# Peptides against a protein of PDB entry 3J47, part 3

Target 1, 121 residues: chain A of PDB entry 3J47
Amino acid sequence: IRLTNQLKSLKGLQSKLKDVVEYLDKVINKELPINHTILGKLQDVFNLLPNLGTPDDDEIDVENHDRINISNNLQKALTVKTNDELMVIYISNLVRSIIAFDDLIENKIQNKKIQEQRVKD
Target 2, 26 residues: chain B of PDB entry 3J47
Amino acid sequence: NAQYHLLVKQGDGLLTKLQKYGAAVR

## One batch from the design tools (peptide; aimed at target 1 I105)

Design b1_p9_1 (made by RFdiffusion4)
Pose (drawn by RFdiffusion4):
Structure b1_p9_1 (pose): chain A 91 residues (1-28, 36-48, 72-121), chain B 26 residues (1-26), chain P 9 residues (1-9)
Amino acid sequence: IRLTNQLKSLKGLQSKLKDVVEYLDKVIHTILGKLQDVFNLNNLQKALTVKTNDELMVIYISNLVRSIIAFDDLIENKIQNKKIQEQRVKD
Amino acid sequence: as target 2 above (26 residues)
Amino acid sequence: EELDEALEE
């Protein structure tokens, strides 16, 4: 789902660029200003990425913890299944 | 870095314990 | 074997 959403966003840019190129040919405004702002707003993320890296590490650790919890419950379920099988054999 | 490594080390330690439990179950 | 696979995952 996230991927489809990202693609939709990029699609708009692609179409928007085509329109802009055609517009410029024809000319040979508010949208242009808006685009410029967006441009000014990955490059900058470079420095900001430094911090993101730290936060990514924390969210990785959290995921690992969750995986451990899930494995614990999984073991319990497996034990219950074994017990059920034993009971069936006895019967 | 050392502080960050500390938390990482603890996480690894817990992971080891969980692995040991899985081996005992097997 | 299933628990080893789940642990690796």

Design b1_p9_1_s1 (made by RFdiffusion4, then SolubleMPNN; from b1_p9_1, 4 letters changed)
Fold by OpenDDE base, seed 2:
Structure b1_p9_1_s1 (fold): chain B 121 residues (1-121), chain C 26 residues (1-26), chain A 9 residues (1-9)
Amino acid sequence: as target 1 above (121 residues)
Amino acid sequence: as target 2 above (26 residues)
Amino acid sequence: DELDKALAA
């Protein structure tokens, strides 16, 4: 139950994130008007993400465009890493559930064999 | 990617085995 | 092996 709920929640989150990406793509392509409320909330989410963009204060001279690309790459890398970690946790929990169910089935088989032996005696 | 797909395939195999076992116990 | 045992039971 808990694992299934976590998986459902993760799938729901993934679906919502996909919807957000699709929305942003439509806004970028000018297919939909900019919803300032949604963009504001997304900006808040991005602002709550750890500032992946503080290169150490020392080298001032990298053009703003390259810094944005590096920040986007780092954010993407962290997103991929987080996704991979969540997938590992998901699979681990799935395997644990499978093992637990297998043990339950084995116990039921053993109990059935014991009962059949008692009826023969 | 390959390790991930292998792990998913193993999980699917276990799930299939579990489903067959659950059906046999019922 | 456990699946075979389950099928046999």
Scores: peptide ipSAE 0.355, ipTM 0.865, DockQ to the pose 0.123
OpenDDE base, seeds 1, 3, 4, 5: peptide ipSAE 0.335, 0.333, 0.364, 0.331; ipTM 0.856, 0.863, 0.862, 0.853; seeds 1, 4, 5 fail the geometry check

Design b1_p9_1_s2 (made by RFdiffusion4, then SolubleMPNN; from b1_p9_1, 4 letters changed)
Fold by OpenDDE base, seed 4:
Structure b1_p9_1_s2 (fold): chain B 121 residues (1-121), chain C 26 residues (1-26), chain A 9 residues (1-9)
Amino acid sequence: as target 1 above (121 residues)
Amino acid sequence: as target 2 above (26 residues)
Amino acid sequence: DELEEALQA
């Protein structure tokens, strides 16, 4: 039950993220009008993200290309680290579910053996 | 990366064992 | 031990 709910929640989040990307692509392509309320909520989400060195749009000076590359590399490294940490948590939960399933199967085998013994007696 | 993929393979191996065991108990 | 035995069978 817990793992199935976590997997369902993760799939739901992935679908919602895909819908946001598709919406942003349509807005960029001028196929849809800009919804200021959706943009405001997206901005709030980005402001809650650790400032992974998105260059503030106000310093487009040519000296910033090296700083932008360094910030993008740091962002990528932090994203990879976060993905690795989430995967360790996922595997730990998987192992716990496997142990619980093993115990359930063992209990079922023992119950069958007890029933078979009672039918032979 | 390599240690992570190794850990994933171990988890998949354990899951496969569990599936076989669950099929044998049915 | 029983999991290992069930995997070997």
Scores: peptide ipSAE 0.320, ipTM 0.857, DockQ to the pose 0.113
OpenDDE base, seeds 1, 2, 3, 5: peptide ipSAE 0.318, 0.318, 0.312, 0.296; ipTM 0.861, 0.857, 0.864, 0.852; seed 1 fails the geometry check

Design b1_p9_1_s3 (made by RFdiffusion4, then SolubleMPNN; from b1_p9_1, 5 letters changed)
Fold by OpenDDE base, seed 4:
Structure b1_p9_1_s3 (fold): chain B 121 residues (1-121), chain C 26 residues (1-26), chain A 9 residues (1-9)
Amino acid sequence: as target 1 above (121 residues)
Amino acid sequence: as target 2 above (26 residues)
Amino acid sequence: DELEKFLEA
């Protein structure tokens, strides 16, 4: 039950993330108008991400393009790290599910064997 | 990315085996 | 043990 609910929650999260990506692609392709409320919520999500290289306020100098690329690379690196961590958690939960299912199946086999023995006696 | 997909594929394989085992015991 | 055999097969 608990692991099935976690798997369902992860599938639900994956579906929602896919819907967000599809929405962003439609906005980029100008197929849909920019919804400022959705954009604001996405900005809030990005602001809750650790500041991946806001340079200290003191150098307002002209190399904006390389710093944006570095920030994007750091964000990508942290996204990869987060994916790896989530993957480890996913495997751990999968293994626990397999063990719990094995125990359930073994218990069912034992119960069936006991019933078959009682019918033969 | 590639390691993630490989690991998900292995997990799906294990889940499929587990489902077959559960069906054989039923 | 039976699951292990089934996983290895």
Scores: peptide ipSAE 0.391, ipTM 0.870, DockQ to the pose 0.116
OpenDDE base, seeds 1, 2, 3, 5: peptide ipSAE 0.376, 0.359, 0.364, 0.378; ipTM 0.871, 0.863, 0.868, 0.871

Design b1_p9_1_s4 (made by RFdiffusion4, then SolubleMPNN; from b1_p9_1, 5 letters changed)
Fold by OpenDDE base, seed 4:
Structure b1_p9_1_s4 (fold): chain B 121 residues (1-121), chain C 26 residues (1-26), chain A 9 residues (1-9)
Amino acid sequence: as target 1 above (121 residues)
Amino acid sequence: as target 2 above (26 residues)
Amino acid sequence: DELDKFLAA
């Protein structure tokens, strides 16, 4: 039950994230009007993300390209770290599910053996 | 990345074995 | 023990 709910929640989040990306692509392509309320909520989400390198607006000079690349590398490194952490959690939950399923199977085998013994007696 | 895929593959293998065991006990 | 045997096979 818990793993199924977590998987369902993760699939729901993935679907919502895909819908947001598709909406943003349509807005960028001028296929849809800009909804300021949706953009405001997205901005709030990005503001809650650790500032992974919005270049401080104050340096307009040629050094911005290397700083943007360093920022993108840091963002990528943090994404990889987050994926690794999520993987560890996933594997831990998988192992717990396997143990619980093993216990269930063992209980069924024991119950079947008890029933077979009662029929032979 | 490679270690991640290996770990996921091992987990899938274990899940498959568990499913076969559960089917044999039914 | 039976799961361990199934995992070892």
Scores: peptide ipSAE 0.399, ipTM 0.869, DockQ to the pose 0.104
OpenDDE base, seeds 1, 2, 3, 5: peptide ipSAE 0.395, 0.362, 0.370, 0.397; ipTM 0.874, 0.858, 0.866, 0.873

Design b1_p9_2 (made by RFdiffusion4)
Pose (drawn by RFdiffusion4):
Order: sequence, then structure tokens, then C-alpha cells
Structure b1_p9_2 (pose): chain A 91 residues (1-28, 36-48, 72-121), chain B 26 residues (1-26), chain P 9 residues (1-9)
Amino acid sequence: IRLTNQLKSLKGLQSKLKDVVEYLDKVIHTILGKLQDVFNLNNLQKALTVKTNDELMVIYISNLVRSIIAFDDLIENKIQNKKIQEQRVKD
Amino acid sequence: as target 2 above (26 residues)
Amino acid sequence: VDKIHKLLD
């Protein structure tokens, strides 16, 4: 789902660029200003990425903890299944 | 870095314990 | 785990 959403966003840019190229050919405004703003707003992320790296690490650790908890419950379920099997054999 | 490594080390320690439990179950 | 260590380095 996230991927489909990202593709839609990029699609808009692609179409928007084509339109802009055609517009410029024909010319040979508000949208242009808006685009410029967006441009000013990955390069900048470079410095900001430094911080994001730290935060990514924390969310990785959290995911690891969750995986451990899930493994615990999984062990319990497996034990219950074994007990059920033993009871059936006895029967 | 040392502080960050500390938390990482603890997380690894818990992971080891969990692995040991899995081995005992097997 | 390897990703955490990579980001730590």
C-alpha cells in the first residue's frame, strides 16, 4: 500500500514535468513558484539523515524487542500443541 | 557512541537468553 | 541486529 501511494506521488511529478516542458515550449506562473519552493525544501536530508540514523536505530531495537515477545508466545503455543497431541495419543 | 553501544549490548543480551530458552524447548 | 551495529558504527 505504501508503495502504491509513493508511486502515485511520483506519477504526479512526472506528468507535471511533462506539462511544464510543453508549457515552456509554448511560451517560447504560480505553479512555477510552487515548484521552486518544493525544490528548496535528499540533498538537505543528507545532514538531517544524521539524526534520522539515530532514530532508525531506536526503531530497529524496538522491532527486535517485539520479535522476542512474539517468539515467547510462539513457544507457549507450541507447548500447548504438544500437550494436546499427547492427550490424543493417550485416548 | 559508548552510551549507544550500551543499550545495544543489553538488547543483545536479552536476545541470547531468548535463544537459550528456544534451545531448551527443542 | 546487524543494521543497529551498522548505524552505531

Design b1_p9_2_s1 (made by RFdiffusion4, then SolubleMPNN; from b1_p9_2, 3 letters changed)
Fold by OpenDDE base, seed 2:
Order: sequence, then structure tokens, then C-alpha cells
Structure b1_p9_2_s1 (fold): chain B 121 residues (1-121), chain C 26 residues (1-26), chain A 9 residues (1-9)
Amino acid sequence: as target 1 above (121 residues)
Amino acid sequence: as target 2 above (26 residues)
Amino acid sequence: MDLIHKLLS
């Protein structure tokens, strides 16, 4: 149950992120007017995202290029972690489905053997 | 990516074998 | 092993 709920929640998040990207692409292409209220809420969401590029407060002098690389590395690490978690959920559901199907087959074989014995008696 | 696709392909192959086994037992 | 047990629970 918990893994199915996590997968459903993650699929829901993925859908919402896709809708946000599609909206931003339409705004960039000037197909839709910029809604400042939506943009403000998106900025709030990005500000609530753990700052994927705060080096701990002790190195004020990393050139803007190195900060972008660190941010990209942390974003990549989060993407890899998310992919690994999704893979575990997928394999888990697959294994559960296989076990449930194997048990169903075995139960059916046993029921057939019991019926064949009852017809011979 | 390649390892993920390989794992998914192996899982799909196993599900197909189970479906064939379930159909043969029916 | 523990992950499989968590899946089966």
C-alpha cells in the first residue's frame, strides 16, 4: 500500500511539473500573457525548494560559474536519487505482482488436482 | 538509463512467461 | 532482504 501511494503521489507531482513547464514554454513563446500571480507563486515554490546551490555560508568568493556547477551537481544527485527510488518502487510492484500470480497459479493447480481426485472416487 | 531499460525489459519478459504459464494451467 | 520484507508487509 505505501509504495503504491508514493508512486501515485510522484506521478501526480510529475504531471503538475509538466503543466508548469508547458505553461512557462507558452509564456516564453508569447502565446500566453505573463500572469504575475502565477509567476510569484512559482517563485515562492522555487524559494521553498532547498537551496540546491547554497554552499555552506563560509565561501563567499566562489565565481558564479562554480556556483552553477555545484547547483547542477546537486540537481543531478537529486534526479539520480529520485530515479533510484522510482526504480525500487517499480521492481517492488513487479515482484509483488509476480508472487501474487504465482500463488494464484499454484492454488488453481491444487484445486484442479482435488477435483480430479473427487471424480475418481 | 541502459540498466533501467534492461531491468524493465527483463521484468516484462518474466510477466510474459508467467502469463503463458497461467494460460497453460487454466 | 529488508526492502523485500517492507514490500511484502
Scores: peptide ipSAE 0.463, ipTM 0.874, DockQ to the pose 0.044
OpenDDE base, seeds 1, 3, 4, 5: peptide ipSAE 0.416, 0.426, 0.439, 0.392; ipTM 0.869, 0.873, 0.871, 0.860

Design b1_p9_2_s2 (made by RFdiffusion4, then SolubleMPNN; from b1_p9_2, 6 letters changed)
Fold by OpenDDE base, seed 4:
Structure b1_p9_2_s2 (fold): chain B 121 residues (1-121), chain C 26 residues (1-26), chain A 9 residues (1-9)
Amino acid sequence: as target 1 above (121 residues)
Amino acid sequence: as target 2 above (26 residues)
Amino acid sequence: MEKVYELLK
């Protein structure tokens, strides 16, 4: 149940992010007019994102190209860390599901043996 | 990335075997 | 135990 809900939530987030990218591409291509209300909400989302691209206040002089590379490297490192944390949670829930299933099988085997004994008496 | 997809695929295979066995023990 | 491990393999 918990993993299925997390996977459903992640798929829902992925769909919404795809819809945002497709909207931005249509606006860049001038196929759709700029909606200032949507743009304001996107700016609010970007402002709530952890600052993925400013090194702490000591590097004012890095060329715009190096800032983009640093932001991409930090975003990649955070994505890898998040994937590793999700993998540990996934393995832990898989192991719990295997144990709970083994216990269920053992309980069924025991119940069957008890029924077979009661039919022989 | 590739190792993550391999692990997920192995886990889904295991879950499918587990579901088939749980249905056969019912 | 052993038969369950063989089915999980």
Scores: peptide ipSAE 0.384, ipTM 0.869, DockQ to the pose 0.059
OpenDDE base, seeds 1, 2, 3, 5: peptide ipSAE 0.349, 0.356, 0.344, 0.351; ipTM 0.855, 0.861, 0.864, 0.863

Design b1_p9_2_s3 (made by RFdiffusion4, then SolubleMPNN; from b1_p9_2, 7 letters changed)
Fold by OpenDDE base, seed 2:
Structure b1_p9_2_s3 (fold): chain B 121 residues (1-121), chain C 26 residues (1-26), chain A 9 residues (1-9)
Amino acid sequence: as target 1 above (121 residues)
Amino acid sequence: as target 2 above (26 residues)
Amino acid sequence: LEQVYRLLS
């Protein structure tokens, strides 16, 4: 149950992130007008994301390009971490399914053996 | 990517073996 | 097997 809920939640998050990316692409391409309410909510989500890791508040002078690259690297690292977590959940569910099926097969074999013994008696 | 695909392929192989075993016990 | 199932639970 817990793993299934985690997988469902993660799939839901993935779908929402995809919808956000698709929306942003449409806005960038001028296919849709900029919705300020959606942008405000996205800004709130980004502000709630843990500070994407410049520990040095003190070097204001690194060109905007390097900060963008660092933020992209951290975003990539978070994406990789999320993918690894999804993989672990997937494998865990597969293993559970395999165990449950193995137990079902063993129970069926035992039931057949008991039935055969009852027919011989 | 390659390791992920390999792991998924191994999982599919296990499921196939399990299905065959379930059919043999039926 | 059961121990693995519990760890995955």
Scores: peptide ipSAE 0.428, ipTM 0.878, DockQ to the pose 0.046
OpenDDE base, seeds 1, 3, 4, 5: peptide ipSAE 0.401, 0.417, 0.410, 0.395; ipTM 0.870, 0.879, 0.874, 0.877

Design b1_p9_2_s4 (made by RFdiffusion4, then SolubleMPNN; from b1_p9_2, 5 letters changed)
Fold by OpenDDE base, seed 2:
Structure b1_p9_2_s4 (fold): chain B 121 residues (1-121), chain C 26 residues (1-26), chain A 9 residues (1-9)
Amino acid sequence: as target 1 above (121 residues)
Amino acid sequence: as target 2 above (26 residues)
Amino acid sequence: MELIHQLLN
């Protein structure tokens, strides 16, 4: 139950993120007028994203290009970690389903043997 | 990517074996 | 490792 809800929530988030990208592409292509209210809300969402670009409080004037690369590396590492966690969850559910089906098969074999004994007596 | 596809393919192979076993116990 | 144990349990 919990995993199905997480997957549903993630699919819902992915759909909404796609709708936002498609909206931004239409605005960039001048197909739609810039709605400053939507842009403000998107900016608020980006400001609420954890700063994927702060390694600790040391005053290094790293040119804006290197900060972008570090942020991209941390975002990539978080994406990989999330993908690995989802993969472990998927495999664990698959294995659990296999075990439960194996137990069901064994129970069915045992029930057939008991029924065959009762017909011979 | 390649390791992920290998794991999925191995899982599908197990599921297919399990389906065959379930059909034989039928 | 711990996440696998939580999912198997």
Scores: peptide ipSAE 0.425, ipTM 0.870, DockQ to the pose 0.046
OpenDDE base, seeds 1, 3, 4, 5: peptide ipSAE 0.405, 0.372, 0.370, 0.332; ipTM 0.862, 0.871, 0.870, 0.857; seed 4 fails the geometry check

Design b1_p9_3 (made by RFdiffusion4)
Pose (drawn by RFdiffusion4):
Structure b1_p9_3 (pose): chain A 91 residues (1-28, 36-48, 72-121), chain B 26 residues (1-26), chain P 9 residues (1-9)
Amino acid sequence: IRLTNQLKSLKGLQSKLKDVVEYLDKVIHTILGKLQDVFNLNNLQKALTVKTNDELMVIYISNLVRSIIAFDDLIENKIQNKKIQEQRVKD
Amino acid sequence: as target 2 above (26 residues)
Amino acid sequence: TKIQKDLAA
């Protein structure tokens, strides 16, 4: 789902660029200004990425903890299944 | 870095315990 | 991975 959404966003840019190229050919405004703003707004992420790296580490650690909890419950389920099997054999 | 490593080390320690439990179950 | 292998055994 996230991927499909990202693709839709990139599609708009691609189409938008084509339109802009055609527009420029024909010319040979508000949209242009808006685009420039967006440009000014990965490069800048570079420095910002430093912080994001720290945060990514924290969210990795949280995921690991969740995986442990899920394993615990999984062990319990497996034990219950074994007990059920034993009871069936007894029967 | 040292502080960050500390939290990481603790997380690794818990993971080891969980692995030991899984081995005991086997 | 180790835990998954143990549980699968």

Design b1_p9_3_s1 (made by RFdiffusion4, then SolubleMPNN; from b1_p9_3, 5 letters changed)
Fold by OpenDDE base, seed 3:
Structure b1_p9_3_s1 (fold): chain B 121 residues (1-121), chain C 26 residues (1-26), chain A 9 residues (1-9)
Amino acid sequence: as target 1 above (121 residues)
Amino acid sequence: as target 2 above (26 residues)
Amino acid sequence: SEIESWLAA
């Protein structure tokens, strides 16, 4: 059960990390807006993380304590990693929004100048 | 955590400034 | 850019 949960979490995390990286690459390359699928997968990882720390075995044997500590450390590391990825996505989206808004303002200024010139002619 | 919150705050500040500029150019 | 100048002020 624990190995299966760890494997599931690892696969989920790997998939999420891949999606985040792909999204960030698309953001950097200005190819795609915010991909909702990546956010959905990140949420799925977060929802699965609490389940990874609960040993399904009702019998807390002493050998399980070391395994629980390792699992808790892994869960903590995964949580930090996921938070960092979400932060990068947030910053990337914010930067894209700022750039897009800047371009819109510039376009508006140019259009206004063109219209003013047409009225003067 | 503190660095993250600082970064978010800076981003929000930039967005606010950009919005004000957009409103002024209208 | 004009926007960058305004944001910097």
Scores: peptide ipSAE 0.366, ipTM 0.872, DockQ to the pose 0.064
OpenDDE base, seeds 1, 2, 4, 5: peptide ipSAE 0.364, 0.321, 0.339, 0.366; ipTM 0.872, 0.858, 0.861, 0.871

Design b1_p9_3_s2 (made by RFdiffusion4, then SolubleMPNN; from b1_p9_3, 6 letters changed)
Fold by OpenDDE base, seed 2:
Structure b1_p9_3_s2 (fold): chain B 121 residues (1-121), chain C 26 residues (1-26), chain A 9 residues (1-9)
Amino acid sequence: as target 1 above (121 residues)
Amino acid sequence: as target 2 above (26 residues)
Amino acid sequence: DEVLKQLQA
């Protein structure tokens, strides 16, 4: 139940992110007018993301373009890391469920054998 | 990516084997 | 390694 809900939530988030990307692509291609309300909400989401690209205050002179690329690379690296961690947790829970089911089956076989022996005596 | 797909395939194979075992025990 | 420890617990 809990794992299925997490997977459903993750699929819902993935679908929503895809819809946002598709919307942004349509806006960039000038196929749709910029909805300022959607853009404002997206900006709020990005502002709530930890600013992963605070270089320590000692290099004020890196051109804004390189800072954006470094921040995007770090955000991408953290997204990949988070996806890998979630994947590991998912596989671990799957394996635990499989082991628990295998043990349940083995216990059921043993109980059946014990009952068959008791009926023959 | 390829290692992940391999791991998922291995998990699906194990799950299928487990389902067959569960059906044989029922 | 930590994943394997979590699988064994």
Scores: peptide ipSAE 0.470, ipTM 0.877, DockQ to the pose 0.033
OpenDDE base, seeds 1, 3, 4, 5: peptide ipSAE 0.361, 0.452, 0.374, 0.360; ipTM 0.867, 0.878, 0.869, 0.871

Design b1_p9_3_s3 (made by RFdiffusion4, then SolubleMPNN; from b1_p9_3, 6 letters changed)
Fold by OpenDDE base, seed 4:
Structure b1_p9_3_s3 (fold): chain B 121 residues (1-121), chain C 26 residues (1-26), chain A 9 residues (1-9)
Amino acid sequence: as target 1 above (121 residues)
Amino acid sequence: as target 2 above (26 residues)
Amino acid sequence: SAVLENLAA
């Protein structure tokens, strides 16, 4: 139950995130008008994210293009790291669920053996 | 990406085996 | 466990 709920929640989050990306792409392509409420919420989300783009104060001379590339690379690296961490957690939970199911099956087998022995007696 | 897909595939294989075992015990 | 053995086989 818990694992299934977690998986469902993760799938739901993934779907919602995809919808947001698709919406943003449509807005960028001028297919849809800019919704200020959605933009405000997205800005709030980004503000809650750790500042991925604070250049260390010492790198004053990196042209705007290099800063964008560094920010994109850092964001990508963090995304990959997050995906890896979530994957590890998912696998761990999956293994635990498999073990629990194994124990349940073993218990059922034992119960059946006991019942068969009782019928024979 | 390849490692991720491999891991998912292994997980699916385990789930399939588990389902077969559960059906056999049932 | 029997299941783990079957999974490993």
Scores: peptide ipSAE 0.445, ipTM 0.873, DockQ to the pose 0.091
OpenDDE base, seeds 1, 2, 3, 5: peptide ipSAE 0.418, 0.422, 0.417, 0.435; ipTM 0.873, 0.873, 0.870, 0.882

Design b1_p9_3_s4 (made by RFdiffusion4, then SolubleMPNN; from b1_p9_3, 6 letters changed)
Fold by OpenDDE base, seed 5:
Structure b1_p9_3_s4 (fold): chain B 121 residues (1-121), chain C 26 residues (1-26), chain A 9 residues (1-9)
Amino acid sequence: as target 1 above (121 residues)
Amino acid sequence: as target 2 above (26 residues)
Amino acid sequence: DVVLENLAA
């Protein structure tokens, strides 16, 4: 049961990571806004990963200690990777916001110049 | 964590400067 | 671009 759940979660995580990478590529290419649903699903996967790695209290056999350590290291590595991806998404959104504000400011400057020219005519 | 915090701080600084410029152009 | 340059200075 645990291995099947881990495999299912890994497949789900792999699919979501592919969706996030594809989304990040679209974000870098300025084609799409951030899909908050993908981020929410990734957060849900990460919130579920600790629960998938927690043994049901009744069978902590000593042989699982190495598997738990490997699972914790993989979870930590995946958390770091996802934090890096989320950071890139955050920066990409920030840069897009800055560009949008820059364009808005330029539009306001142009509108002001057009109004000043109309008052002189 | 430190690099993330530094990057967020730089982003917030740029956003604040942009807001000040936007307010000056208004 | 010019606004970003002035903001970065």
Scores: peptide ipSAE 0.433, ipTM 0.883, DockQ to the pose 0.059
OpenDDE base, seeds 1, 2, 3, 4: peptide ipSAE 0.414, 0.510, 0.493, 0.429; ipTM 0.863, 0.889, 0.888, 0.877; seeds 2, 3 fail the geometry check

Design b1_p9_4 (made by RFdiffusion4; failed a check: the pose's geometry)
Pose (drawn by RFdiffusion4):
Structure b1_p9_4 (pose): chain A 91 residues (1-28, 36-48, 72-121), chain B 26 residues (1-26), chain P 9 residues (1-9)
Amino acid sequence: IRLTNQLKSLKGLQSKLKDVVEYLDKVIHTILGKLQDVFNLNNLQKALTVKTNDELMVIYISNLVRSIIAFDDLIENKIQNKKIQEQRVKD
Amino acid sequence: as target 2 above (26 residues)
Amino acid sequence: AAELEELLA
């Protein structure tokens, strides 16, 4: 789902660029200004990425903890299944 | 870095315990 | 947000 959403966003840029190229050919405004703003707003993320790296580490650790909890419950379920099997054999 | 490593080390320690439990179950 | 504003400034 996230991927489809990202693709939709990139699609708009692609189409938008084509339109802009055609527009420029024909010319040979507000949208242009807006685009410029967006440009000014990955390069910049470079410095900002330094911080994001730290946060990514925290969210990785959290995911690891969750995986451990899920393993625990999984062990319990396995034990219950074994007990059920034993009971059936007894029967 | 050292502080960050500390939390990482603790997380690794818990992971080891969990692995030991899984081995005992097997 | 503030860091971005600084970079843009």

Design b1_p9_4_s1 (made by RFdiffusion4, then SolubleMPNN; from b1_p9_4, 6 letters changed)
Fold by OpenDDE base, seed 4:
Structure b1_p9_4_s1 (fold): chain B 121 residues (1-121), chain C 26 residues (1-26), chain A 9 residues (1-9)
Amino acid sequence: as target 1 above (121 residues)
Amino acid sequence: as target 2 above (26 residues)
Amino acid sequence: NDLLQQLLK
């Protein structure tokens, strides 16, 4: 139950992230008008992300393209790190659930064997 | 990416084996 | 145990 709910939640998050990417691609391709409400919500999500590249407030001068690429690379690196951490937690919970299920099955086999012996006596 | 998909695929394989085992004990 | 070891391999 707990593992199945975690997997369902993760699949639901993955589907929502895919829908957001598909929406952004359609907006970039000018296939859909920019919905300012959706853009505002996305901007709020980005503002809640850890500030993945404040260089200290002391160099305001000129190269907006490299700073955006560095921020995107650091965001990508932290997304990969978070994915790896969540994956380790997922596998650990999966292994624990497999062990608990094996013990339950072994107990069921033993109980069935005891019942079959009692019916033959 | 590729390692993530491989590990998810291994987890799905384990879950499928576990489900088959649970059905065989039923 | 043995079947769990075969599942984990």
Scores: peptide ipSAE 0.381, ipTM 0.869, DockQ to the pose 0.000
OpenDDE base, seeds 1, 2, 3, 5: peptide ipSAE 0.351, 0.364, 0.359, 0.346; ipTM 0.862, 0.865, 0.864, 0.866; seed 3 fails the geometry check

Design b1_p9_4_s2 (made by RFdiffusion4, then SolubleMPNN; from b1_p9_4, 4 letters changed; failed a check: the pose's geometry)
Amino acid sequence: TEELEKLLL

Design b1_p9_4_s3 (made by RFdiffusion4, then SolubleMPNN; from b1_p9_4, 6 letters changed)
Fold by OpenDDE base, seed 4:
Structure b1_p9_4_s3 (fold): chain B 121 residues (1-121), chain C 26 residues (1-26), chain A 9 residues (1-9)
Amino acid sequence: as target 1 above (121 residues)
Amino acid sequence: as target 2 above (26 residues)
Amino acid sequence: NTLLQQLLS
């Protein structure tokens, strides 16, 4: 139950993030008017995210192209880390589901043996 | 990416084996 | 238990 809810919540978050990206693309393409309230909330979310694009305050001299590549590499590394964490959660759920199903099958086999014994007596 | 897909594929294979066994015990 | 071990092996 808890892990199924976590997977459902993650799928819901992924869908919402896709909707946000699609909305931002429409705003950039001038297909929709800029909603300042939505942009303010998105800015608040980005301000709460770890700063993926600031090199530590000690590297002020990297050309704008290298800063974009470093930001992309850090974002990629965080995506990989998140994928590995999700993988561990997925395996843990799968193993728990397999154990629960094995126990159910064993209980059914035992119940069938008890019924067959009662019919022979 | 490739290791993740391999692991998901192995998990789906185990689930399929378990489903076949559960159907045979019914 | 034995069936689960066969599935995991």
Scores: peptide ipSAE 0.383, ipTM 0.860, DockQ to the pose 0.000
OpenDDE base, seeds 1, 2, 3, 5: peptide ipSAE 0.341, 0.369, 0.383, 0.362; ipTM 0.849, 0.858, 0.862, 0.860; seeds 2, 3 fail the geometry check

